Peptides against a protein of PDB entry 8OXM. Designs and how they scored, part 76

Target 1, 371 residues: chain A of PDB entry 8OXM
Amino acid sequence: FKAEFRLAGGVNLPKIIDCVGSDGKERRQLVKGRDDLRQDAVMQQVFQMCNTLLQRNTETRKRKLTICTYKVVPLSQRSGVLEWCTGTVPIGEFLVNNEDGAHKRYRPNDFSAFQCQKKMMEVQKKSFEEKYEVFMDVCQNFQPVFRYFCMEKFLDPAIWFEKRLAYTRSVATSSIVGYILGLGDRHVQNILINEQSAELVHIDLGVAFEQGKILPTPETVPFRLTRDIVDGMGITGVEGVFRRCCEKTMEVMRNSQETLLTIVEVLLYDPLFDWTMNPLKALYLQQRPEDETELHPTLNADDQECKRNLSDIDQSFNKVAERVLMRLQEKLKGVEEGTVLSVGGQVNLLIQQAIDPKNLSRLFPGWKAWV

## One batch from the design tools (peptide; aimed at target 1 H187 L215 P216)

Design b2_p25_2_s2 (made by RFdiffusion4, then SolubleMPNN; from b2_p25_2, 17 letters changed)
Fold by OpenDDE base, seed 4:
Parts: C-alpha cells; structure tokens; sequence
Structure b2_p25_2_s2 (fold): chain B 371 residues (1-371), chain A 25 residues (1-25)
C-alpha cells in the first residue's frame, strides 16, 4: 500500500488508497469506514450470476448486456476494501456537483442544483399535488444535459454513437436487473459512469428487495430513469435500443425464475446478509444534508439496548422474507398490479412508472429525481 | 467463467440445502 491516500468525499469519508498487487500493477482501493460492504459484496455476486444468465442467452450476449461489477472485500460489518472503479465518475458529480457541473456549464440560466433541491425540500411534507407542481416547475427550469457526457468524452462521431449505445444497454440491463432485485431508485452519487466504456457501475447497494418502499419517503419508481438518465440515451430516449434491451433482459430473468428465486431465497435467509431496512439505515439514506452534522455522535452509543426479543424479530423477519420472495416470483411471472403481463407489457409498465413525473415528484428530494 | 460457474453451483447447493432445511420445518 502507498502511504498516501485521497478522500473520495461523502459522509463516511472513504479513503482511496493505491495498492501494488503481486503482479506489480497499481490498483486503487476504496476503503470505506462505517459502511456495510457486505450488502455490496453479496449484490455484486448476484450481479455476476445475472451476467452469467445474460451471457448464456444468445440475444442478450449478442447485445453485450451486462451489469458492471466491482470487487468488494468486506473486512467487517463496518469496514472493507472495495476495488475503486478506476476511470469512473459519479453521474451526480458530472451533472450537478459544484459550479463545474454539466447543468451549470450547458444551462447557466436554469435553476442551480441547490435551488432545485431547496424547492423540493420545501414541499417534502406537502401534498402529492403540490409536490408535482413544484417538481414540474423545477423540471421546466432544470433541463437535462447528460447527453453532453458522451459528447465531451467521445469526439469521434462513430465512437460517440457506439458509446451512447453502450450506455443505453448498460442502463437497460441495470434497470431490469435492479428491478428484479428490488434496488429501486439510485442516488446520483451511487451511479458511476465509466469514462472509457460509457457503462454504468452501481455502488452502495444499501437498498435491495424493494426495501426502498418502506423508507419514510417510499420509493415510487422501479429504477432510476430520470430525465438526465434518459437524455444520455440521445434523441430516441427510452424508445428503440433501451426498450429492446430491457425486454431481452427481462426475458432472460423471467426464463431464469427458478434459479433467481433459489438464489434470492438463500440470500434472504442468510444470517450474515442484512438486507432488512432498519430505522437508522432509513435515516441515513434519507437524511438531509443539514442533518449530516448531528447524526455522527449518536450512532456510537446505543448498540447495546436492541436486544429486542429474538422471537418477535424472527416472525417479523420471516414474514418480510416471504413477502419479498412472493413479490420476486410475481415479477418473474410478469404479475404487475394483479395482472399477468407479457415481457413487452411488463417492460412498458416499468418504463412508464419510472418516467412518470407524478412518481418522480414523490421521491425523497435528497435523491434528486429532477436530475 | 469457471469461477462464476463454481459460485453459481455453490449458491445453488447452499440454496437447495437451505430449502431442504426450510421445508423440514
């Protein structure tokens, strides 16, 4: 290990360390402190399995449909080393971080990211109608710019076109796999884009198995398909390549029902895999930037008193696990809203749900659904 | 490919064993 480290930013101040492998190659490692990397590690294994299923199918293999994975080595519940996704940038950093964000550069007269966040936080406790109206005002004055990522990185038109297709395929695969696994919406800092491949890397997989629906502000979208995510696909948006790649991914997932159910069942009942939403995790995921300062001291004290009776926890846990498995089975059968849908019908419904400004307006403002 | 296949087989085997344990209750 080199003696020097960089801070990656964020609440937990993860340290980027350079290590030299036995092969003499330098590799960047992210050392997360206080983050449960076990969930990330398990979900990366599930993604690898999904990739194996996708590679076995001719139609998905031909389209190179994969979910990007990274190496995670959990050292404890609160510490681990992950392979830093070298040559990636958080989409949030490109889009909205600092004065150099793409929104500020390409749309200098639009609302600032801060103004958008402020407006949406002001209505956070208001009606769905009021949230929708403010969200529409924010969206009107904060136009998508993520198309410029590929335009900045890939100057050759043929390469640019190929990379936009790679991006679109990556979004499609991660969206459908993410929906099946119940990852829900994803914070813009937890989606990395590879600067060479234009593929997405999902990190910080703290929400799985639809646990985002039981957050204080429940998730209302099956996956992140916000306006900037769509803008990165170019003029066709969700139509054409994205839709077809979603359909082909969903087809493989549905045809792999028994395998996926077996895998998820093993994971849900794994005593070492904490997938359940707890109040502290919920608070962490939906904390306000202003609340970041106060929550740091209290997380150390009360680890002692939650000897809640093992029996009531076990029955509640089993019922939640059963419900997750039932819902996974429904998804894999194409059961949506009590109706059995075709792959195309299911994918269409999911896309419509994900892009619906009524659903987006109801999301937690900290997750920046207008981006 | 071989490591992923091995991991898939291990997860299947764990799954089957756990399913058998759950079905015995």
Amino acid sequence: as target 1 above (371 residues)
Amino acid sequence: DEEEKKLLEELKKKGEKRLEELLKK
Scores: peptide ipSAE 0.031, ipTM 0.422, DockQ to the pose 0.017
OpenDDE base, seeds 1, 2, 3, 5: peptide ipSAE 0.020, 0.023, 0.016, 0.000; ipTM 0.379, 0.403, 0.369, 0.261

Design b2_p25_2_s3 (made by RFdiffusion4, then SolubleMPNN; from b2_p25_2, 18 letters changed)
Fold by OpenDDE base, seed 1:
Structure b2_p25_2_s3 (fold): chain B 371 residues (1-371), chain A 25 residues (1-25)
Amino acid sequence: as target 1 above (371 residues)
Amino acid sequence: DEEEKKLLEELKKKGEKMLKEMLEK
């Protein structure tokens, strides 16, 4: 282990440690401190299963539809080593890094990422109308730049085109699988992009099974499809390749309903997989910078008093698990708002929900829906 | 199709095995 570490982006500020392996090779490792690495590891297995489904289907295989996975080595219930995704960068770091972010480089006269965040935080407790108006002002003065990722990394036009397609396919696959698994919106630091493949890697999978809808500021989008995410697809945006890849992914997911339900059922009832949203996790995920001062880590909240009757906890848990399974079954049947949709209809609804500025304006400002 | 059902069962078994191997480690 080298003595030096870097902070990775993300909510939990994971430490990147350079390790020399027994083979004499340097490898970057991500050390997560308090994160439920089991949740990440479990979700990586679910992604591997989804990838197996996608590889077995001829249409999705021909389109190379996959979710990028990483190795999780749990060291304990709350600690472990992630094999760091070598050659990846958080999309948030590329886009909105304070020093050299793409928004600052390509749009120097736009609002800063900080100005955008401040404006949206000021209206966080306001009406939906006020949030929408401010979000539209922010969006007007913070134009998307993620198209430049592929242009910077891939100078050859043929390679550039291929990598833009790889990106678009990766967004489509991860969006649909993420919707099925209820991952919701993803913080910009929890989406990595591979600098060689242009594929996305989703990390910090601590919100699953639509538990983002029970956050203090509920999720209003099925997945992250913000303006920069769309801009990275190029001039066609959500049309053409993205839509078709979403539809083909959704077809495979819907046709694999029984498998996916069985997998998720086993996961939901695994006592070692804490997928439930707790108030502390909710507060942490949507903590305001201003609230950092009052959370003294009272390390000493005795584990003793939450001996509420195991029976009532188990019944409440079971009811939540049943609701998750029911909602998953609905999604896999194409049931949206009580209506059965075709794959194309369902994918269209999800895309429209994800790109709707009214939905985006209602998201937690910390998740930067304008990026 | 019987092949699709067999494929589903194989995926189910592989999933259960992967989960079990993950829980046992």
Scores: peptide ipSAE 0.032, ipTM 0.532, DockQ to the pose 0.019
OpenDDE base, seeds 2, 3, 4, 5: peptide ipSAE 0.015, 0.028, 0.022, 0.027; ipTM 0.443, 0.399, 0.417, 0.450

Design b2_p25_2_s4 (made by RFdiffusion4, then SolubleMPNN; from b2_p25_2, 17 letters changed)
Fold by OpenDDE base, seed 3:
Structure b2_p25_2_s4 (fold): chain B 371 residues (1-371), chain A 25 residues (1-25)
Amino acid sequence: as target 1 above (371 residues)
Amino acid sequence: EEEEEKLLKKLKEEGERRLKAMLES
């Protein structure tokens, strides 16, 4: 281990540690100090399986549809080492870094990232109507700039075009796979972009199986398809390449229903895989500045071990696991809101849900739905 | 297939125009 560490951006300020391997190679490692990396490790195995399914299908193989994976080495229940994806940057760091972010560079007269955050925090406890109005005002005064990522990194027009296609395919594949697995917490610091491949790397996989819907501020979108994410695709936005790649990914997932259900069933009942949302995790993900003052640990909460009978806990867990499996089966059948949809119909519904400013305005302000 | 190639061609031509405009600014 080198004595020097860098802070990665994000809520947890993960430490980037340069490790020299026994092979003499320097490997950057992200050390998460508070997150259970076992969940990330398990979800990476699921992504590898999804990639195997995508490689078996001729249409998805021809399109090179893959979800980017990284090595996770869990060190403890609360600490582990992520192999830092060398040559990746959080999309949030590129877009909304306070000093040199793309929004500030290309749109200097727009609202600052801080002004947008503040405006959305001021309405956090307000009606959905007030949230929507303020979100629309923020969006008007904070125009997308993520198109400039590929333009800055790839000066050759042919390379630029290939990388924009790689980006669009990566967004499509990760969006559909993420939706099937119910992956939440897709804020701008949990999505990295590879500066060489233009592919996305999803990190912090601690909100899965739609557990984002039971957060104090429920997640209202199936995946991140915000205005900057769309702007990175270029002029066609969500139409053409993105939609087709989503449809082809969804087709492979639906045709692999039995395999996906079997694997998720094993994972849901794995006692080492804590996928359930707990109140402390929910508070941590959606901590409000006002809530910091009340979290004085009054040490005097009596150890009322609510020994909820082991039987009642187990029955409650089993009912949650069964509901997750049922919902996964519905997704893989194309059942949305009690209606069976075609692959194209299901993908269209998901795209519409993800881009709906009413859904986006309802998200937790920390998710930065205007980016 | 032909519509996809035509769309890809338009996307390439538009990308080249945007890149050129960015390098000239």
Scores: peptide ipSAE 0.024, ipTM 0.385, DockQ to the pose 0.012
OpenDDE base, seeds 1, 2, 4, 5: peptide ipSAE 0.018, 0.018, 0.011, 0.006; ipTM 0.362, 0.381, 0.377, 0.295

Design b2_p25_3 (made by RFdiffusion4)
Pose (drawn by RFdiffusion4):
Structure b2_p25_3 (pose): chain A 334 residues (1-279, 317-371), chain P 25 residues (1-25)
Amino acid sequence: FKAEFRLAGGVNLPKIIDCVGSDGKERRQLVKGRDDLRQDAVMQQVFQMCNTLLQRNTETRKRKLTICTYKVVPLSQRSGVLEWCTGTVPIGEFLVNNEDGAHKRYRPNDFSAFQCQKKMMEVQKKSFEEKYEVFMDVCQNFQPVFRYFCMEKFLDPAIWFEKRLAYTRSVATSSIVGYILGLGDRHVQNILINEQSAELVHIDLGVAFEQGKILPTPETVPFRLTRDIVDGMGITGVEGVFRRCCEKTMEVMRNSQETLLTIVEVLLYDPLFDWTMNPFNKVAERVLMRLQEKLKGVEEGTVLSVGGQVNLLIQQAIDPKNLSRLFPGWKAWV
Amino acid sequence: SEEENEEEFAERKEREREERFEEEL
């Protein structure tokens, strides 16, 4: 074990450690004290199940739809450990870096990130109209730059297109699974992009199962589909590879709702922390019902096809009205 | 009881987000 450890930041102060194994290769682990990783363990298990189901289905096997997973090992009710992701860089560090940010490098005339953060702080005390107007003004003077990422990393057109296609597929699959699982904490620091495979990885998974509505600022989108992601998917935008991949993933999930419910039914017997406190679990039953409704496409008794559900999700995600009400730290304009 | 738990949980997560957002300023 290495004698030194680093802090990853945050109120809980997670610890980063390095271990040298028998082969001598250093492996980085993240021990997360004062937090419950059982929910993250369930998230990783359902991620692996979705990946296996996508691999089993011939329609998705050809499209090579995969979900990037990292091992999470719970150690106690209030602690655990997880595998650190190597060879990945934060999206916000690449895009909105103060020093060498992509938006500053490409578009120096556009508004800086500090100006946008100041405007968002000044407008949180305003009403809906002023928030919508400021958001539209910010979007007018802030063009997406993320489309140049692979352009700056993959000079060969074949490799560049391969990486762009893998990025688009990974974004579609992650967005579908996150909507199904109700993942809400999807700001720039929770998503890591690989420098080689160019596949997005979700690392935080701190809050899910429709927890953003509990937060003071509700989460009005099911997944992150901001202007930067859409521009980086290519000229075609959401139409094309993203829609088709979403439809295929939704079909696979509708075909495997039995396996998904079997995986998620681990609750109601060993409830995790932050629940059933302050004296058939209530919230567990509620989230199971919500997941079943999402999977069956019933909601309030209405039937919805896979294509219609995908179109509705796209419309909700790209709607500026929903983006205006989001948390300013979520970086909806970014 | 469930509402108090949800309020304490929301306040905790709000504080985390506010701290991160203040650091970016």

Design b2_p25_3_s1 (made by RFdiffusion4, then SolubleMPNN; from b2_p25_3, 14 letters changed)
Fold by OpenDDE base, seed 4:
Structure b2_p25_3_s1 (fold): chain B 371 residues (1-371), chain A 25 residues (1-25)
Amino acid sequence: as target 1 above (371 residues)
Amino acid sequence: SLEEQLKELAARRMAEMLEKFLSEL
């Protein structure tokens, strides 16, 4: 390990540490010192399994449909080393972080990211109608720019085209796999884009198995398919390559029902895999900037007393696990709202749900559904 | 701690079970 470290952005101030492997190669490691990386590690293994299923199928293999994975070494409940995704940037950093974000560069007269967030926070406790109206105003004055990522990174038109296709395929695969695993919406800082491949890397997998639906502000989308995510696909948007890659991924997932159910069942009943939403985790995930100032002192002190009384938790846990498995089985059968859909019908419904401004307007403002 | 060792052991067992399941597919 080098003596120097860099801070990665984020509340937990993860440390980027360069390490030299036994092979003499320098590797960047992200050391998270406050996050449970076990969930990330488990979900990376599930992604590897999904990738194996996708590689076995000729149609998904030909399309190179994979969810990008990274190595996670959990060191403790609150610390771990992940292989830093070298040559990746958070999409949120490219789009809206700092004064030099792509929105500011390409749309200097649009609302600032701060103005958008402020407007949406002001209506957070308001009606769905008021949220929708303000969200539409924000969207009108904050136009998508993520198309420029590939244009900036890939100057050759043929390379640019291939990278845009790689991006679109990556979004499709991660969206459908993410839906099956119930990852829900993903904060823009928790989606990295590889600057060489244009593929997405999902990090911080703290919400799985639809636990985002039980957050104080429940998730209303099956996956993140916001305007910038769509803009990165280019002129066809969600049509053509994206839709077809979603359908082919969903075909493989549905045809692997027994395997996926068995895998998820093992994970749900693992006593060491705390996938359940807890109040502290919910508060952390949907912390308002106002709540950051008050909660910093209390979260450090009394970690000792949450001796979960094992007995009453077991029946409630089992009922939640059963419900998750039942919902997973429904997804894998194409059951949506009590109706059995074809793969194309299911994928269409999911896309429509994910891009619906009414659903997006209801999301937690901290997750920036306008980006 | 013993709890961290148990967590590491089960993460390994889960990885092994998952690898086993992947090998049986």
Scores: peptide ipSAE 0.009, ipTM 0.382, DockQ to the pose 0.023
OpenDDE base, seeds 1, 2, 3, 5: peptide ipSAE 0.006, 0.006, 0.000, 0.012; ipTM 0.375, 0.261, 0.343, 0.279; seed 5 fails the geometry check

Design b2_p25_3_s2 (made by RFdiffusion4, then SolubleMPNN; from b2_p25_3, 12 letters changed)
Fold by OpenDDE base, seed 1:
Structure b2_p25_3_s2 (fold): chain B 371 residues (1-371), chain A 25 residues (1-25)
Amino acid sequence: as target 1 above (371 residues)
Amino acid sequence: SLLENLKELAKRKMEEMLERFLSEL
């Protein structure tokens, strides 16, 4: 291990350390502290299984539909080593870095990312109507720029076009797989983009199985499909390649219902996989920037064994797990709001929900739905 | 119970996948 470390961006300030392997090669490693890397590890395994299903289907294989995975070595319940996704950058870092972010570079007369966040934080406790109006004002004065990622990285027009297609396919696959697994909206720092492949890597998978809907500010979108995410697809946006890749991914997922249910059932009942939302995790995920100062986690190590009767906890857990499995079964049947939809109808509904500015305006402002 | 058997199967699968993962490092 080198004595030097860098901070990666993001809420948990993960440490990037350079390690010399036994092979004499330098490898970057991400050391996350206090994160349940088991959640990330388990979700990577689910993604690998989804990839196996996608590779078995001729149509999804021909389209190279895959969700990017990374190596996760859990060292303990609260620590582990991630293989750092070498050659990736958080989309949030590219888009809204304070110094050299693409919004500042390409749209210098637009609102700053800070001004947008401030405006949306001011209306956080207001009506949905007030949130929508302010969100529309923010969106008007903060125009998407993510098209420039591929244009900056890929100067050859043929390579640029291929990489834009790779990006669009990656967004489609991750959006549908993410919806099936109930990952919800993803913070812009928790979506990495590979600078060589233009594929997305989703990290920090602590919100799964629609547990984002029980946050203090509930999720209102099935996946992140914000204006910048769409802008990266180019002129066609959500139409054409993206929609078709979503439909083909959803078709494979629905046709794999029994396999996916069995996998998720095994995971939901794994005592090592704490997928449940707790109040502290909910507070942490939706913490205000202003509240960072006072939460000194006096993690007083009083493990007060809340010996709440193991029976009542187990019953409550089982009822939540059953509801998650039922909702997963509904999704895999195409049941949305009590109606059975075709693959095309379901994908269309999900896209419309994800791009609806009314839904986006209701998201937690810390997740930057205007980016 | 069926649930305990599933929990144990889950644990074993997680351990096997972790071992495979560690063997691929």
Scores: peptide ipSAE 0.008, ipTM 0.384, DockQ to the pose 0.027
OpenDDE base, seeds 2, 3, 4, 5: peptide ipSAE 0.007, 0.000, 0.006, 0.000; ipTM 0.397, 0.335, 0.353, 0.223

Design b2_p25_3_s3 (made by RFdiffusion4, then SolubleMPNN; from b2_p25_3, 13 letters changed)
Fold by OpenDDE base, seed 1:
Structure b2_p25_3_s3 (fold): chain B 371 residues (1-371), chain A 25 residues (1-25)
Amino acid sequence: as target 1 above (371 residues)
Amino acid sequence: SEKKQLEELAERQYKELLEKFLKEL
């Protein structure tokens, strides 16, 4: 092991450790600290199953619709080694790194990422109307630049077009699979892009099964489809390839209802899979950067044995699991707000919800909905 | 302590949000 570590992007600031194997090869390893790497491991297995369903269907196979997966080797309940996705960068690092981020390079006269965050944090406790107005001002003065990712990495026009298409397909597949699994909005540092394939890799899967609705600032979007995410698709945005790939992914998910329900049911009741939100996790995920210094949870293992009656915990867990399964069944039937939608209608509703500035303005400012 | 008051506030907010989540069926 080299004594050198780099901070990776992400909510939990995972450490990249360069390890020399017994074969003399250097391997980058991501050491996540206190994350439930079991949750990431389980979600990678679910993604592999979704990929199997997508590969069996002719329409999704022809479109090469896949969700990128990574290997998770859990070492303990709270520690493990991630095989670092070599040749990936966090979208947040590419876009809003303070020194060399694409927004600063291509839009030097726009608001800084810090100014945008400050403005949105100032209105965090205000009305939805005030949040919307400030979000629109931020968006006007912080224009999307993610189109430049493919332009910088792929100089050949034919390769550029192919990679932009691969990106758009990856966003579509991950958005719909993420919606079905209730991953919700994703922190911009928890989405990696592969510099060779232009495909997305979702990391830090600690919020699933719509548990983002139980956060102090509830999520208001079905998946992350922010302006930069859309800008990376090119001039057609969410129309054409993205929409069709979402529809074809949703068709496969809906046609696989029984399989998906059975898998998720087994996972929800797995005693080794802690998917439930809790107050401390919810606070940690939506802490202010200013509050990060003091609220290091001294998770002394001993103080969490607060005697909540085992019966009340089990009853609350079962009710949440039942709610998650019922909502998953609704999604797979195309039931939205008590109405049965076609695949095209459901995908359209989800896209409109995800891009709506009113929904985006209500998200937690720490997750940077203007990026 | 201020920490304990923040934890108690967070537990109340979590409970309210959980009750809402359970009713949105």
Scores: peptide ipSAE 0.290, ipTM 0.835, DockQ to the pose 0.047
OpenDDE base, seeds 2, 3, 4, 5: peptide ipSAE 0.152, 0.048, 0.018, 0.047; ipTM 0.726, 0.620, 0.417, 0.632

Design b2_p25_3_s4 (made by RFdiffusion4, then SolubleMPNN; from b2_p25_3, 15 letters changed)
Fold by OpenDDE base, seed 1:
Structure b2_p25_3_s4 (fold): chain B 371 residues (1-371), chain A 25 residues (1-25)
Amino acid sequence: as target 1 above (371 residues)
Amino acid sequence: SLEEQLKELAKRLAEGYEAKFLSEL
């Protein structure tokens, strides 16, 4: 291990450490010190299982539909080593880096990422109508630029086209798998893009099983399909390749209902897998940059073992787990809002929900739904 | 196989549970 570390961007300030392996090779590793890396590790295993299902189906295999996975080595309940996804960058870093971000480079006369965030934070406690109006003003003055990722990285037109298709397939697969697992909206720093493959890597899987819907600002989208995410697909946007890849992924998931339910049931009742949303985690995930100054209570972790009666905790947990399983079963049956939809109907509804400016305007401003 | 992956997952979950349970004792 080198004595030097770098901070990676993001809420949890993960430390990038350079390690010399026993093979004498330098490797970058991400050390998280506050997150339950078990959740990431478990979700990576679920993604591997989803990939196994996708590889068994001829149509999804021919399309090379996979969710990218990374190696997680949990060291403790709150610490572990991620094999850093070498050759990846957070999409947020590429798009909205304050120094050299693509928005600043390609749209220097647009609002800054900071101005957009400020405007949306000012209306955070306002009506949905006021949020929508300000979101539309922000979107008008902050135009998408993510098309330039593939254009910068892939100069050969044939390679560029292939990589744009790889990106579009990766977004489709991760969006549908993410919806089934209830990952919800994803912070722009928690989506990495591979600079060689143009495939996405989802990190920091601390919100799963629709627990984003019980946040103080509830999630209103099934997955992140913001304007920049769509712009990266090129001129067809959500139509053509993206839609077809979503439909084929959803078809495999629905046809694998029993397997997916069994997997998720085992995970929900795993006493090591803390998937439940607690109030402190909820506050932390939606913490304002302004609120960082006051929440320096030295919570002395007096492990006051609140010996909450095991019985009342167990009943409340079981009821939440059952609700998650029921909702998963509904999704896998194509039940949306009490109606059974076809695969195409369900995928269409999810796409419309994810791109709706009314839904996007209601998201937590810290997650930057205008990006 | 997927079934082997499930068994390995269940095994890791069980081993982890046993380790947690033993650490809380």
Scores: peptide ipSAE 0.006, ipTM 0.376, DockQ to the pose 0.022
OpenDDE base, seeds 2, 3, 4, 5: peptide ipSAE 0.000, 0.000, 0.000, 0.000; ipTM 0.288, 0.347, 0.349, 0.301

Design b2_p25_4 (made by RFdiffusion4)
Pose (drawn by RFdiffusion4):
Structure b2_p25_4 (pose): chain A 334 residues (1-279, 317-371), chain P 25 residues (1-25)
Amino acid sequence: FKAEFRLAGGVNLPKIIDCVGSDGKERRQLVKGRDDLRQDAVMQQVFQMCNTLLQRNTETRKRKLTICTYKVVPLSQRSGVLEWCTGTVPIGEFLVNNEDGAHKRYRPNDFSAFQCQKKMMEVQKKSFEEKYEVFMDVCQNFQPVFRYFCMEKFLDPAIWFEKRLAYTRSVATSSIVGYILGLGDRHVQNILINEQSAELVHIDLGVAFEQGKILPTPETVPFRLTRDIVDGMGITGVEGVFRRCCEKTMEVMRNSQETLLTIVEVLLYDPLFDWTMNPFNKVAERVLMRLQEKLKGVEEGTVLSVGGQVNLLIQQAIDPKNLSRLFPGWKAWV
Amino acid sequence: ESEEKNEEEFAERKEEEREFRFEEE
């Protein structure tokens, strides 16, 4: 074990450690004290199940739809450990870096990230109209730059297109699974982009199962589909590879709702922390009902096809009205 | 009642985390 450890930041102060194995290769681990990783263990297990189901299905096997997973090992009710992701860079560090940010490098005339943060801080005390107007003004003077990422990393057109296609597929699959699982904490620091495979990886998974509505600032989108992601998917935008991949993933999930419910039914017997405190679990049953409704496409008794559900999700995600009410730190304009 | 208190305490903790991260930027 290495004698030194680093802090990853945050109120809980997670610890980063390096271990040298028998082969001598250093492996980085993240021990997360004062937090419960049992929910993250369930998220990783359902991620692996979805990846296996996508691999089993012939329609998705050809499209090579995969979900990037990292091992999470719970150690106690209030602690655990997880595998650190190597060879990945934060999206916000690439895009909105103060020193060498992509938006500053490509579009110096556009508004800086500090100006946008100042405007968002000044407008959180305003009403809906002023928030919508400021958001539209910010979007008018802040064009997406993320499309140039593979252009700056993959000079060969074949490799560039392969990486772009893998990025689009991974974004579609991660977005579909996050909507199904109700993942809401999807700001720039929770998503890591690989420098080689160009596949997005979700690392935080801190809050999910429709927890953003509990937060003071409700999450009005099911997944992150900001202007930068859409521009980086290509000229076609959400139409094309993203829609088709979303439809295929939704079909696979509708075909495997039995396996998904079997995986998620680990609750109601060993409830995790932050629940059933302050004296057939209530919230667990509620989230199971919500997940079942999402999977069956019933909601309030209404039937919705896979294509219609995908179109509705796209419309909700790209709607500026929903983006205006989001948390300023979520970087909806980014 | 107990569930509402839990949700309020949970929301306060997570809101503080978001505010702290945003201040760091």

